# Ledger of designs, part 2: peptides against a protein of PDB entry 5ZKO

Target 1, 44 residues: chain A of PDB entry 5ZKO
Amino acid sequence: SASNPRKFSEKIALQKQRQAEETAAFEEVMMDIGSTRLQAQKLR

## One batch from the design tools (peptide; made by RFdiffusion4, then SolubleMPNN)

Design b2_p17_8_s2
Fold by OpenDDE base, seed 2:
Structure b2_p17_8_s2 (fold): chain B 44 residues (1-44), chain C 44 residues (1-44), chain A 17 residues (1-17)
Amino acid sequence: as target 1 above (44 residues)
Amino acid sequence: as target 1 above (44 residues)
Amino acid sequence: DRLARLVEALKALLDAL
């Protein structure tokens, strides 16, 4: 069966969305770590 | 000069407070990482 | 590498404690 280009494009879009969400979540954690590190350093 | 026990106790209390604050900050970050990981797993 | 960056960030946090 011919790959439905529309369905393929939809799958790619969903994959990109997922990747973006994972990236955003990762960046949030990294920001929290950075903030925490800075706070801990200020306590010294 | 004799170590002032009161001043020593105060220093220890401040050190314990700092340690508790650092620990709490670390635990917060670890919780966020755990939540993020779970979220990323659910996206798969 | 996200994992590598995370590990380094966690290490840096631990070093700051």
Scores: peptide ipSAE 0.232, ipTM 0.567, DockQ to the pose 0.151
Fold by OpenDDE base, seed 4:
Structure b2_p17_8_s2 (fold): chain B 44 residues (1-44), chain C 44 residues (1-44), chain A 17 residues (1-17)
Amino acid sequence: as target 1 above (44 residues)
Amino acid sequence: as target 1 above (44 residues)
Amino acid sequence: DRLARLVEALKALLDAL
């Protein structure tokens, strides 16, 4: 039956979790790149 | 005095070490990006 | 844009190597 608010809330929660995980992974990579860049600059 | 072979060898060794460290740092970041990409694909 | 930021960060890294 069409309007299952609980299913919608679960889908939204899952989507938000996925987005948060993607964001965190991206930020981690950006931090690693930044750190590596800084290290490389110090080696020059 | 101009031709100090020991100084040149030390400079070359230092340069090679730096290059190896830079390469290793880059490879680490690329591995993280690759892993992140794979994780993101699994989350889709 | 995350992709644009990533590309720029990678470019900056490559320039630093």
Scores: peptide ipSAE 0.352, ipTM 0.624, DockQ to the pose 0.147
Fold by OpenDDE base, seed 3:
Structure b2_p17_8_s2 (fold): chain B 44 residues (1-44), chain C 44 residues (1-44), chain A 17 residues (1-17)
Amino acid sequence: as target 1 above (44 residues)
Amino acid sequence: as target 1 above (44 residues)
Amino acid sequence: DRLARLVEALKALLDAL
């Protein structure tokens, strides 16, 4: 059925979106850790 | 000199304050990581 | 590797506390 390519493409798009969101969240956490480390170093 | 105990107490208080601030900053990052993980799980 | 980078970053933070 012609619906299969469309459904497949939609699933791939959703997967790529989720992966991008996970990547962005990871990078945010890494930046927060870096900032916190810098602050902690200044407190010494 | 009677000033030594006061200066010592003040230094200890400042050290405890800095430690508390560092701990709070660490806990904030850990909460962000926890929230990010929860969000990533919900995206699946 | 993301996990390795995260672990090292957390270790560095702990060392800074």
Scores: peptide ipSAE 0.353, ipTM 0.623, DockQ to the pose 0.132
Fold by OpenDDE base, seed 1:
Structure b2_p17_8_s2 (fold): chain B 44 residues (1-44), chain C 44 residues (1-44), chain A 17 residues (1-17)
Amino acid sequence: as target 1 above (44 residues)
Amino acid sequence: as target 1 above (44 residues)
Amino acid sequence: DRLARLVEALKALLDAL
């Protein structure tokens, strides 16, 4: 069947959501690294 | 005053404890990264 | 580059240990 614009829009929306979730998870890890680094520096 | 062996032993013990705590903190971050990576892979 | 930032952050952490 011909291209379904609704399917494409849904696919794009899901992709953007996934990317945002991956980005958020990355940022959380970066925050944890930053916090750990700060703690390690204080222990010196 | 002359070197106090007890002070040295205490200093070494504290240093070892600190190193262990810092290592544990690093390992925790690495576990978080591993978990995040696994989650990201599952989202593909 | 996200990966590059992660590597640098990990390097900085290792340097702090």
Scores: peptide ipSAE 0.345, ipTM 0.623, DockQ to the pose 0.150

## One batch from the design tools (peptide; made by RFdiffusion4, then SolubleMPNN)

Design b2_p18_2_s2
Fold by OpenDDE base, seed 4:
Structure b2_p18_2_s2 (fold): chain B 44 residues (1-44), chain C 44 residues (1-44), chain A 18 residues (1-18)
Amino acid sequence: as target 1 above (44 residues)
Amino acid sequence: as target 1 above (44 residues)
Amino acid sequence: AAAIAREARRRRRERERA
């Protein structure tokens, strides 16, 4: 089966994009948790 | 440059593994947030 | 943050075992 290097490069690019999106979502959730903790500390 | 389809497949596999690891951690964090919210609701 | 730190340590140990 002729491995389409172009299709592999496309799949790698899509996978990198998905990874960047999930990393950004993870960082956002972590920032929100951090801010909530800071708020809880400020109220004590 | 001879596109090594084998190297592309390896890169795709590694990227999928990284994605699965990040998804699992995201889900764990979301579950911990959910459990904390449930605990806060149960104490009200 | 403790959960995230635990998960980061878990992933590190999983990578070190592979």
Scores: peptide ipSAE 0.241, ipTM 0.592, DockQ to the pose 0.017
Fold by OpenDDE base, seed 3:
Structure b2_p18_2_s2 (fold): chain B 44 residues (1-44), chain C 44 residues (1-44), chain A 18 residues (1-18)
Amino acid sequence: as target 1 above (44 residues)
Amino acid sequence: as target 1 above (44 residues)
Amino acid sequence: AAAIAREARRRRRERERA
């Protein structure tokens, strides 16, 4: 069955979006950890 | 220019791999946070 | 903290290979 190139482009776009969302969530968690560590250091 | 379906399938596979690697890295960080939180709770 | 540093180094090596 001929793979419809339009359906592949849609799947690629959805995967790019998911990757960007996961990267943003990762960076947010890293920033929260960094801020918590800085606060803990200021209290010492 | 005709989008080569084979090149799209390769791009989809690479994006799937990247997503799985990002998810695993996120889970590793979340597990490290969880263990640190549990240790901090045991010290209180 | 160690996991974050490990992941940052992994991502750097991946970008250097692309």
Scores: peptide ipSAE 0.239, ipTM 0.594, DockQ to the pose 0.017
Fold by OpenDDE base, seed 1:
Structure b2_p18_2_s2 (fold): chain B 44 residues (1-44), chain C 44 residues (1-44), chain A 18 residues (1-18)
Amino acid sequence: as target 1 above (44 residues)
Amino acid sequence: as target 1 above (44 residues)
Amino acid sequence: AAAIAREARRRRRERERA
């Protein structure tokens, strides 16, 4: 089936946006872990 | 420029793979946070 | 951490409804 190159480019763009949002959520979680570890080290 | 529909499908597939890997890494980190909280609760 | 987990689940549900 001749899938329009334009529709493929849109799907790639949407998938890149989703990837960026998941990466941002991951980085935020990693920052929270880092902050919690730093607090735990300060309390030792 | 006539971007080959085949190359677009390959890029979509690679992007889906990256998304699955990032999701797995996110879920692993979230599980580690849960386990650390459970351990901290057990030590209280 | 729990707030981020809740927000991630919220965004997932919003994407599943669109």
Scores: peptide ipSAE 0.256, ipTM 0.601, DockQ to the pose 0.018
Fold by OpenDDE base, seed 2:
Structure b2_p18_2_s2 (fold): chain B 44 residues (1-44), chain C 44 residues (1-44), chain A 18 residues (1-18)
Amino acid sequence: as target 1 above (44 residues)
Amino acid sequence: as target 1 above (44 residues)
Amino acid sequence: AAAIAREARRRRRERERA
């Protein structure tokens, strides 16, 4: 049944989206830490 | 051709693995930040 | 702090191998 390829494609797309969101959240946290360190260095 | 479902299944599995690795890395970073914040609070 | 930088570098190397 041709429904299986579509269901798999949808699942792949959703997994790619979740992975991109996790990546973005990780990069945001890393940037915030970097900025906080830079600020702390300027205040010393 | 029945090769497509197998290829899609493989791609889904690899995407799940990548997402789990990203989540684990994110959680590790968040835990380290949380621990560092807790230490900094105790030293104030 | 150094752990985060190590993890980011590890992740980059894993992406470059895939």
Scores: peptide ipSAE 0.237, ipTM 0.595, DockQ to the pose 0.016

Design b2_p18_7_s4
Fold by OpenDDE base, seed 5:
Structure b2_p18_7_s4 (fold): chain B 44 residues (1-44), chain C 44 residues (1-44), chain A 18 residues (1-18)
Amino acid sequence: as target 1 above (44 residues)
Amino acid sequence: as target 1 above (44 residues)
Amino acid sequence: SSAAQQALLQQAAAAAAA
């Protein structure tokens, strides 16, 4: 019983980390899109 | 150039899907914690 | 606490939308 709260907090922390990583990956995708658009504009 | 917007939308959609999956995984963790607490309470 | 769990869920949702 006493170990459960610590294990729970660890699970939550790990999941929060994964969510942050997915957010960062999304931002990277958006940056790539932005750069591609900029390049396309320069070619026009 | 014309294919790029469609590819971009696909990337965004895939990333949104992954974010939703991570959110669902978090909710599952919270449910598991809740059920464990309930079981512990019943054992008291 | 149900309230504490709810707060964590809300925080998680806010973080995912950032």
Scores: peptide ipSAE 0.153, ipTM 0.678, DockQ to the pose 0.048
Fold by OpenDDE base, seed 3:
Parts: structure tokens; C-alpha cells; sequence
Structure b2_p18_7_s4 (fold): chain B 44 residues (1-44), chain C 44 residues (1-44), chain A 18 residues (1-18)
């Protein structure tokens, strides 16, 4: 139906957002690890 | 503590898995769209 | 198009590798 293209575009947009969120979450994890390592280094 | 490295590695592994799952989900969406378009083309 | 679909897939892969 004519609504399918709109639904597909919405699905794509939502998935793109989810991927961006997962990337941001990954970067946050890496920053936390980096910060922890830096703190540990400073304590030595 | 000494357990932190293990926890960090686990966190990284989990995030890598999540990103892979999101990529797979995106590919599935695109395949569904492609299949729908192909079917629509065949019906013409 | 197939090319557009592939481009989107490549973009998704690049985002996952960021």
C-alpha cells in the first residue's frame, strides 16, 4: 500500500537512531575504562 | 580491584555483541524492504 | 536501488566500527 514507503522510512530512521545510541554507549564504556586506567596510573 | 579488568572486558564484549545485533537488525530491515520492492515489481 | 541499499549497509557498518 501507499503507506508502506513511509513505514519503511520510519523503520530505517529508528534503526539508524538505535545504532547511533549503541555507538554512543560503546564510546561511553571506553571512556569509563580509559578514565579508570588513568586514575589507577595516577595512584601509583 | 583486580576484578575490574575482567568486568571491563565483559562490558566491551557485550557492547560489541549489541552493535553486531543492531547491524543485523538493520540488514534485516533492508532485506525486507528490498523483498517488498521486488514483489511489487513482479506484480506489475 | 540496490546501490542505495548497499550504501546504507556500508554506512551502518562504519557506524558500528566507530
Amino acid sequence: as target 1 above (44 residues)
Amino acid sequence: as target 1 above (44 residues)
Amino acid sequence: SSAAQQALLQQAAAAAAA
Scores: peptide ipSAE 0.153, ipTM 0.680, DockQ to the pose 0.049
Fold by OpenDDE base, seed 4:
Structure b2_p18_7_s4 (fold): chain B 44 residues (1-44), chain C 44 residues (1-44), chain A 18 residues (1-18)
Amino acid sequence: as target 1 above (44 residues)
Amino acid sequence: as target 1 above (44 residues)
Amino acid sequence: SSAAQQALLQQAAAAAAA
């Protein structure tokens, strides 16, 4: 019983970190797309 | 050049799916916490 | 607390929309 709150909070923290990492990965993908589009525009 | 839009859309779709999966995993953790709390309340 | 749980779920949804 006593260790459950700590274990649950740890699970939540780990999942929050994973969500943040996936968001950062998504933003990196979008940056790469943006840079590619800018490069294409510059060449036209 | 021509395959880039398709490749980018695929990357975006994969990242969106990963974000959704991490959200679902978080909701599962919260459900487990909720069930544990309900069980504790029932025993009091 | 149901309210605290709901707040965490809302934060998770906001992170997914970033």
Scores: peptide ipSAE 0.152, ipTM 0.678, DockQ to the pose 0.048
Fold by OpenDDE base, seed 1:
Structure b2_p18_7_s4 (fold): chain B 44 residues (1-44), chain C 44 residues (1-44), chain A 18 residues (1-18)
Amino acid sequence: as target 1 above (44 residues)
Amino acid sequence: as target 1 above (44 residues)
Amino acid sequence: SSAAQQALLQQAAAAAAA
């Protein structure tokens, strides 16, 4: 039925958002590591 | 301290796993869509 | 479309590599 395309597109969009959120979380982890390294360099 | 590298590597590994899980979930969504389309073609 | 599905998979892979 015509409702299937909308439901599928919504499912895809939600998964794309979840992937983006996990990417953002990963980038935050990398920023924390980078900041820690930079701080350690200053204190050395 | 020497404990920092281990903690950071663990953080990265966990985030990599989460990204992989979200990718698997996305692939499952795509499989469902593909299966539905194939079934619709058979019933047409 | 199989091509559209493949394009979405490629986009997802690119996001995972960021």
Scores: peptide ipSAE 0.154, ipTM 0.675, DockQ to the pose 0.047

Design b2_p18_8_s3
Fold by OpenDDE base, seed 5:
Structure b2_p18_8_s3 (fold): chain B 44 residues (1-44), chain C 44 residues (1-44), chain A 18 residues (1-18)
Amino acid sequence: as target 1 above (44 residues)
Amino acid sequence: as target 1 above (44 residues)
Amino acid sequence: AAAEAAAEQAKELAALAA
């Protein structure tokens, strides 16, 4: 059915977006850790 | 502070888990697409 | 930066597929 390929493409695209969002969230966590470490060093 | 490293490790571990879950969800989408294609071929 | 670019590309692809 001709509608299936388009629906498949949408599902794949949405999952790729979610994966990218999770990667961005991971990078934010790492940045927060880095900032916290820098603050701790300044207090020593 | 000694508590910070452990909290950081937990945050990293949780994000790695989320990334793995999103990868598994992507693989499930691809499997569903493959199954649908196989069904369509059997009907032809 | 790469994650943001990938997210934007995915949104565009999804919009075209809809």
Scores: peptide ipSAE 0.184, ipTM 0.672, DockQ to the pose 0.026
Fold by OpenDDE base, seed 4:
Structure b2_p18_8_s3 (fold): chain B 44 residues (1-44), chain C 44 residues (1-44), chain A 18 residues (1-18)
Amino acid sequence: as target 1 above (44 residues)
Amino acid sequence: as target 1 above (44 residues)
Amino acid sequence: AAAEAAAEQAKELAALAA
């Protein structure tokens, strides 16, 4: 069916969006860790 | 607190696992597309 | 060619989500 390519492209696009969101979540975690480390260094 | 490094490492590990799962889901989509293309080629 | 087009569309959509 001619609709399959469009459906596949949409499925790929949604999956790539999810991957980007997971990357952003990872970067947020790393920022929180970095902030905690900086605070610990200031207190020493 | 001495528990923070362990909690951070766990948080990172869980996030990396989610990224790997999203990659696997993408690869599954690509496999389905590839199979559809192969079938279309055989019918021509 | 279709795989490249799909990859380009995915890249564009990912850029819009960023």
Scores: peptide ipSAE 0.168, ipTM 0.649, DockQ to the pose 0.038
Fold by OpenDDE base, seed 2:
Structure b2_p18_8_s3 (fold): chain B 44 residues (1-44), chain C 44 residues (1-44), chain A 18 residues (1-18)
Amino acid sequence: as target 1 above (44 residues)
Amino acid sequence: as target 1 above (44 residues)
Amino acid sequence: AAAEAAAEQAKELAALAA
């Protein structure tokens, strides 16, 4: 059967995009935690 | 302000779970591509 | 070649998301 290389590449690209988005979301969570901690230290 | 360490840990855990799920999904995509390629080679 | 093209496209998408 004919492979659909374009479809495969598209699937890979979309999946890598999702991984990058999840990484960015994780970094945002960690930054929020860090910022909150810093603010808490200043107010202590 | 009181940090919510339980809430932070929960956010981290959920985000790590999402990252693991996206990794698994990527591995599945790659396996499907590999299987399709192998089948195509056998039928050639 | 298709896998390499997919990897490059993925890098472009990741760069846009960064």
Scores: peptide ipSAE 0.181, ipTM 0.661, DockQ to the pose 0.036
Fold by OpenDDE base, seed 3:
Structure b2_p18_8_s3 (fold): chain B 44 residues (1-44), chain C 44 residues (1-44), chain A 18 residues (1-18)
Amino acid sequence: as target 1 above (44 residues)
Amino acid sequence: as target 1 above (44 residues)
Amino acid sequence: AAAEAAAEQAKELAALAA
């Protein structure tokens, strides 16, 4: 049925958005770690 | 402090696990779409 | 590849939803 392609495309789009959000969250974690390490180096 | 490296490692590990789970979820969606398309072709 | 085409379509839809 014609509704299935649209439903699939929406499902794919939502999943790709979730993956992008998880990537952004990972990058934020790495930035926080990097910033903490930089601050620790400055205190030495 | 010595506890920070462990906390960071755990945070990274959890985030990597989440990314892997999102990838698996995407692959499942694609498999479902592929299976549906294959079934539709067989019905023709 | 069907996966690549689906990924491209997903990016377009995600961009519209953002």
Scores: peptide ipSAE 0.173, ipTM 0.652, DockQ to the pose 0.034

## One batch from the design tools (peptide; made by RFdiffusion4, then SolubleMPNN)

Design b2_p20_4_s3
Fold by OpenDDE base, seed 2:
Structure b2_p20_4_s3 (fold): chain B 44 residues (1-44), chain C 44 residues (1-44), chain A 20 residues (1-20)
Amino acid sequence: as target 1 above (44 residues)
Amino acid sequence: as target 1 above (44 residues)
Amino acid sequence: MVEKIERLLELRRRRRAFQA
């Protein structure tokens, strides 16, 4: 069925979106940790 | 008293050691987070 | 510092659970 390639492409697009969201969330956490580290270093 | 400079140097050394330990613990946790991210990306 | 990381990881987990 020609619907299978389209459904597959949609699944891949959704997977890529989820990966991008997880990447962004990870980078946000890493930046927050990095800023906290910098602040702690400045206070010492 | 000549003991004050020595006590000060010891306090500075202890502070530097504590900072190094905190940095090492931070880097270990960051590596674990990074590895978990990589594993999650491979499973998708 | 470790406690801050744990807190941020928990917040991230909760946010992901909310968005799912």
Scores: peptide ipSAE 0.114, ipTM 0.479, DockQ to the pose 0.070
Fold by OpenDDE base, seed 1:
Structure b2_p20_4_s3 (fold): chain B 44 residues (1-44), chain C 44 residues (1-44), chain A 20 residues (1-20)
Amino acid sequence: as target 1 above (44 residues)
Amino acid sequence: as target 1 above (44 residues)
Amino acid sequence: MVEKIERLLELRRRRRAFQA
């Protein structure tokens, strides 16, 4: 069956988008953890 | 220029691998947060 | 995964607001 290069390019683009969204969500979690740590340090 | 379907399939596979690695790293961070919370609760 | 992360962040924000 003719593997359409255009379909593969579209799948790669969608996968890159999903990766970027998950990376952004991860960075937000890390920022929230950092903020919590800073608050805990201020309470000491 | 002949967009080689094989090259696109390889790029998709590499992107899936990166996605799995980032997911695993996220799960590890969440586990560390859980452990830290448990330790903080024991100190109270 | 993103939706699950967003839910976890929301739960953390609500917990912090309750403890303040």
Scores: peptide ipSAE 0.116, ipTM 0.473, DockQ to the pose 0.044
Fold by OpenDDE base, seed 4:
Structure b2_p20_4_s3 (fold): chain B 44 residues (1-44), chain C 44 residues (1-44), chain A 20 residues (1-20)
Amino acid sequence: as target 1 above (44 residues)
Amino acid sequence: as target 1 above (44 residues)
Amino acid sequence: MVEKIERLLELRRRRRAFQA
């Protein structure tokens, strides 16, 4: 059955959404680490 | 020779310092990877 | 440490996916 281009586009959209969620999770972690580092530096 | 508590405390302090340096190096690498990822996303 | 960060990333990803 010809891979439904519509279903393919939906899968790509879901993949992009997942990637955006992973990126934002990464950024949140990096901000949290950065804030912790900044706090540790203020205490030195 | 009784493990000199002072020498032990110094070793613990050095270990904590090393751990902090390893953490900082890891964070730097993660930030570099993160910046590269952020740049790659801006180009998409 | 790396494993802990990976775990935090996974937890945050799951939380976001649940909110989405």
Scores: peptide ipSAE 0.126, ipTM 0.479, DockQ to the pose 0.077
Fold by OpenDDE base, seed 5:
Structure b2_p20_4_s3 (fold): chain B 44 residues (1-44), chain C 44 residues (1-44), chain A 20 residues (1-20)
Amino acid sequence: as target 1 above (44 residues)
Amino acid sequence: as target 1 above (44 residues)
Amino acid sequence: MVEKIERLLELRRRRRAFQA
């Protein structure tokens, strides 16, 4: 059965939103890692 | 030439210190990842 | 150790992007 095109477009929009959220979370983690690494280098 | 035993012990101490610093940095990163993951789940 | 975690995170991101 052809999935309802409206429901399909909604699923795509939700997928894009999820991807954006995951990217933002990743960037935050990478910033924290970078900061921690810099601190560790200063303590050496 | 046998490395000076004093210098060897100093190198071992420095290596242990560096390992401790790396461990602390890792633990901090893991905490941040855990926090970020929890936040990402709340935003869903 | 930190560099290994960075690499793992990147690999996970890439895998998720590929599976999406």
Scores: peptide ipSAE 0.118, ipTM 0.480, DockQ to the pose 0.159

Design b2_p20_8_s3
Fold by OpenDDE base, seed 5:
Structure b2_p20_8_s3 (fold): chain B 44 residues (1-44), chain C 44 residues (1-44), chain A 20 residues (1-20)
Amino acid sequence: as target 1 above (44 residues)
Amino acid sequence: as target 1 above (44 residues)
Amino acid sequence: MLRKLIEMLKELRELLQQAA
């Protein structure tokens, strides 16, 4: 089926949105790891 | 200074408490990572 | 514990790469 260029653009936009959401989730986890490390250091 | 055996026992108890707190913090981060992975998989 | 953490972080990285 001929991928309508408009549909293709929408698909790319959706993909970029998903990538941004995954990146944000990853960064949040990394912040939690950083916080945990800081807490562990305080306990030493 | 003579380490009072009672003081030694208290020190060990405190150390075990700290270790438990570190373990709990680690487990929390692992849960966050697991949740992030699940979200990322849903975006695929 | 650290080994498991590293493995999960690697999985996250791979998922991000697949989304790119």
Scores: peptide ipSAE 0.080, ipTM 0.433, DockQ to the pose 0.120
Fold by OpenDDE base, seed 3:
Structure b2_p20_8_s3 (fold): chain B 44 residues (1-44), chain C 44 residues (1-44), chain A 20 residues (1-20)
Amino acid sequence: as target 1 above (44 residues)
Amino acid sequence: as target 1 above (44 residues)
Amino acid sequence: MLRKLIEMLKELRELLQQAA
């Protein structure tokens, strides 16, 4: 069944939103790692 | 000059204190890493 | 202890790279 264009556009929008959320979560984790690395450097 | 025993004992005490502080800092970092690892696992 | 920390950081980096 041809995905109706409106449903398709909504699906793409939701996909982009999820991708943005995943990216944000990734960046947060990377920041935590960066902070941890800095702390580790101070222990040397 | 013979390190006077009192100064020696104080030096040892300070060394032990610093070691304890470094250990505590390390444990904190390890906890942060552990938390980050858990977050990374959730991204999979 | 530092070695273990480095290993964990490397592991986390790899996990993040796999997720990206």
Scores: peptide ipSAE 0.084, ipTM 0.428, DockQ to the pose 0.118
Fold by OpenDDE base, seed 2:
Structure b2_p20_8_s3 (fold): chain B 44 residues (1-44), chain C 44 residues (1-44), chain A 20 residues (1-20)
Amino acid sequence: as target 1 above (44 residues)
Amino acid sequence: as target 1 above (44 residues)
Amino acid sequence: MLRKLIEMLKELRELLQQAA
């Protein structure tokens, strides 16, 4: 079965997109918890 | 040492305030966990 | 990456529960 370079490139592009989305989601939540962490620390 | 009722009431008020702040911080964290889990699930 | 974040949030939850 001829490895379709076009399909491979599409798969790589999709993987890169997913990775970017995961990174963005992580960063968003990390920003959101920043205030909570600070508050929790102040309550100690 | 005469237990100063005024000082006692102030101490109780402060304790209630701290408890409310801790509860609020906890609820915020739980909401953040929920949001993060939902995002993680969508990225699977 | 998100797993690490969830773990951190769980740790924070536990700390808050201990303080309450």
Scores: peptide ipSAE 0.108, ipTM 0.458, DockQ to the pose 0.094
Fold by OpenDDE base, seed 4:
Structure b2_p20_8_s3 (fold): chain B 44 residues (1-44), chain C 44 residues (1-44), chain A 20 residues (1-20)
Amino acid sequence: as target 1 above (44 residues)
Amino acid sequence: as target 1 above (44 residues)
Amino acid sequence: MLRKLIEMLKELRELLQQAA
């Protein structure tokens, strides 16, 4: 079965892109949590 | 000792404002949890 | 990462509930 290195490379690139998108989403939510936490702290 | 109803009313108003701000912060967190949970569900 | 984020949000939710 012909190792299609191009298909493999595309699959890896797609996986890396998805991982980057997940990381960006995580960072966005962490920033929102940080803001909310700061607000909660100011209320104490 | 003169019941300063104005000071009392201001204190109550401030307390209500703080409670509203805490509620808003809670709602923000719940919205973030909902969004994050939905994203997590989509990734499964 | 997302699981950790959910746990952090849950902790924050609990803290806010305790403050209310």
Scores: peptide ipSAE 0.100, ipTM 0.453, DockQ to the pose 0.102

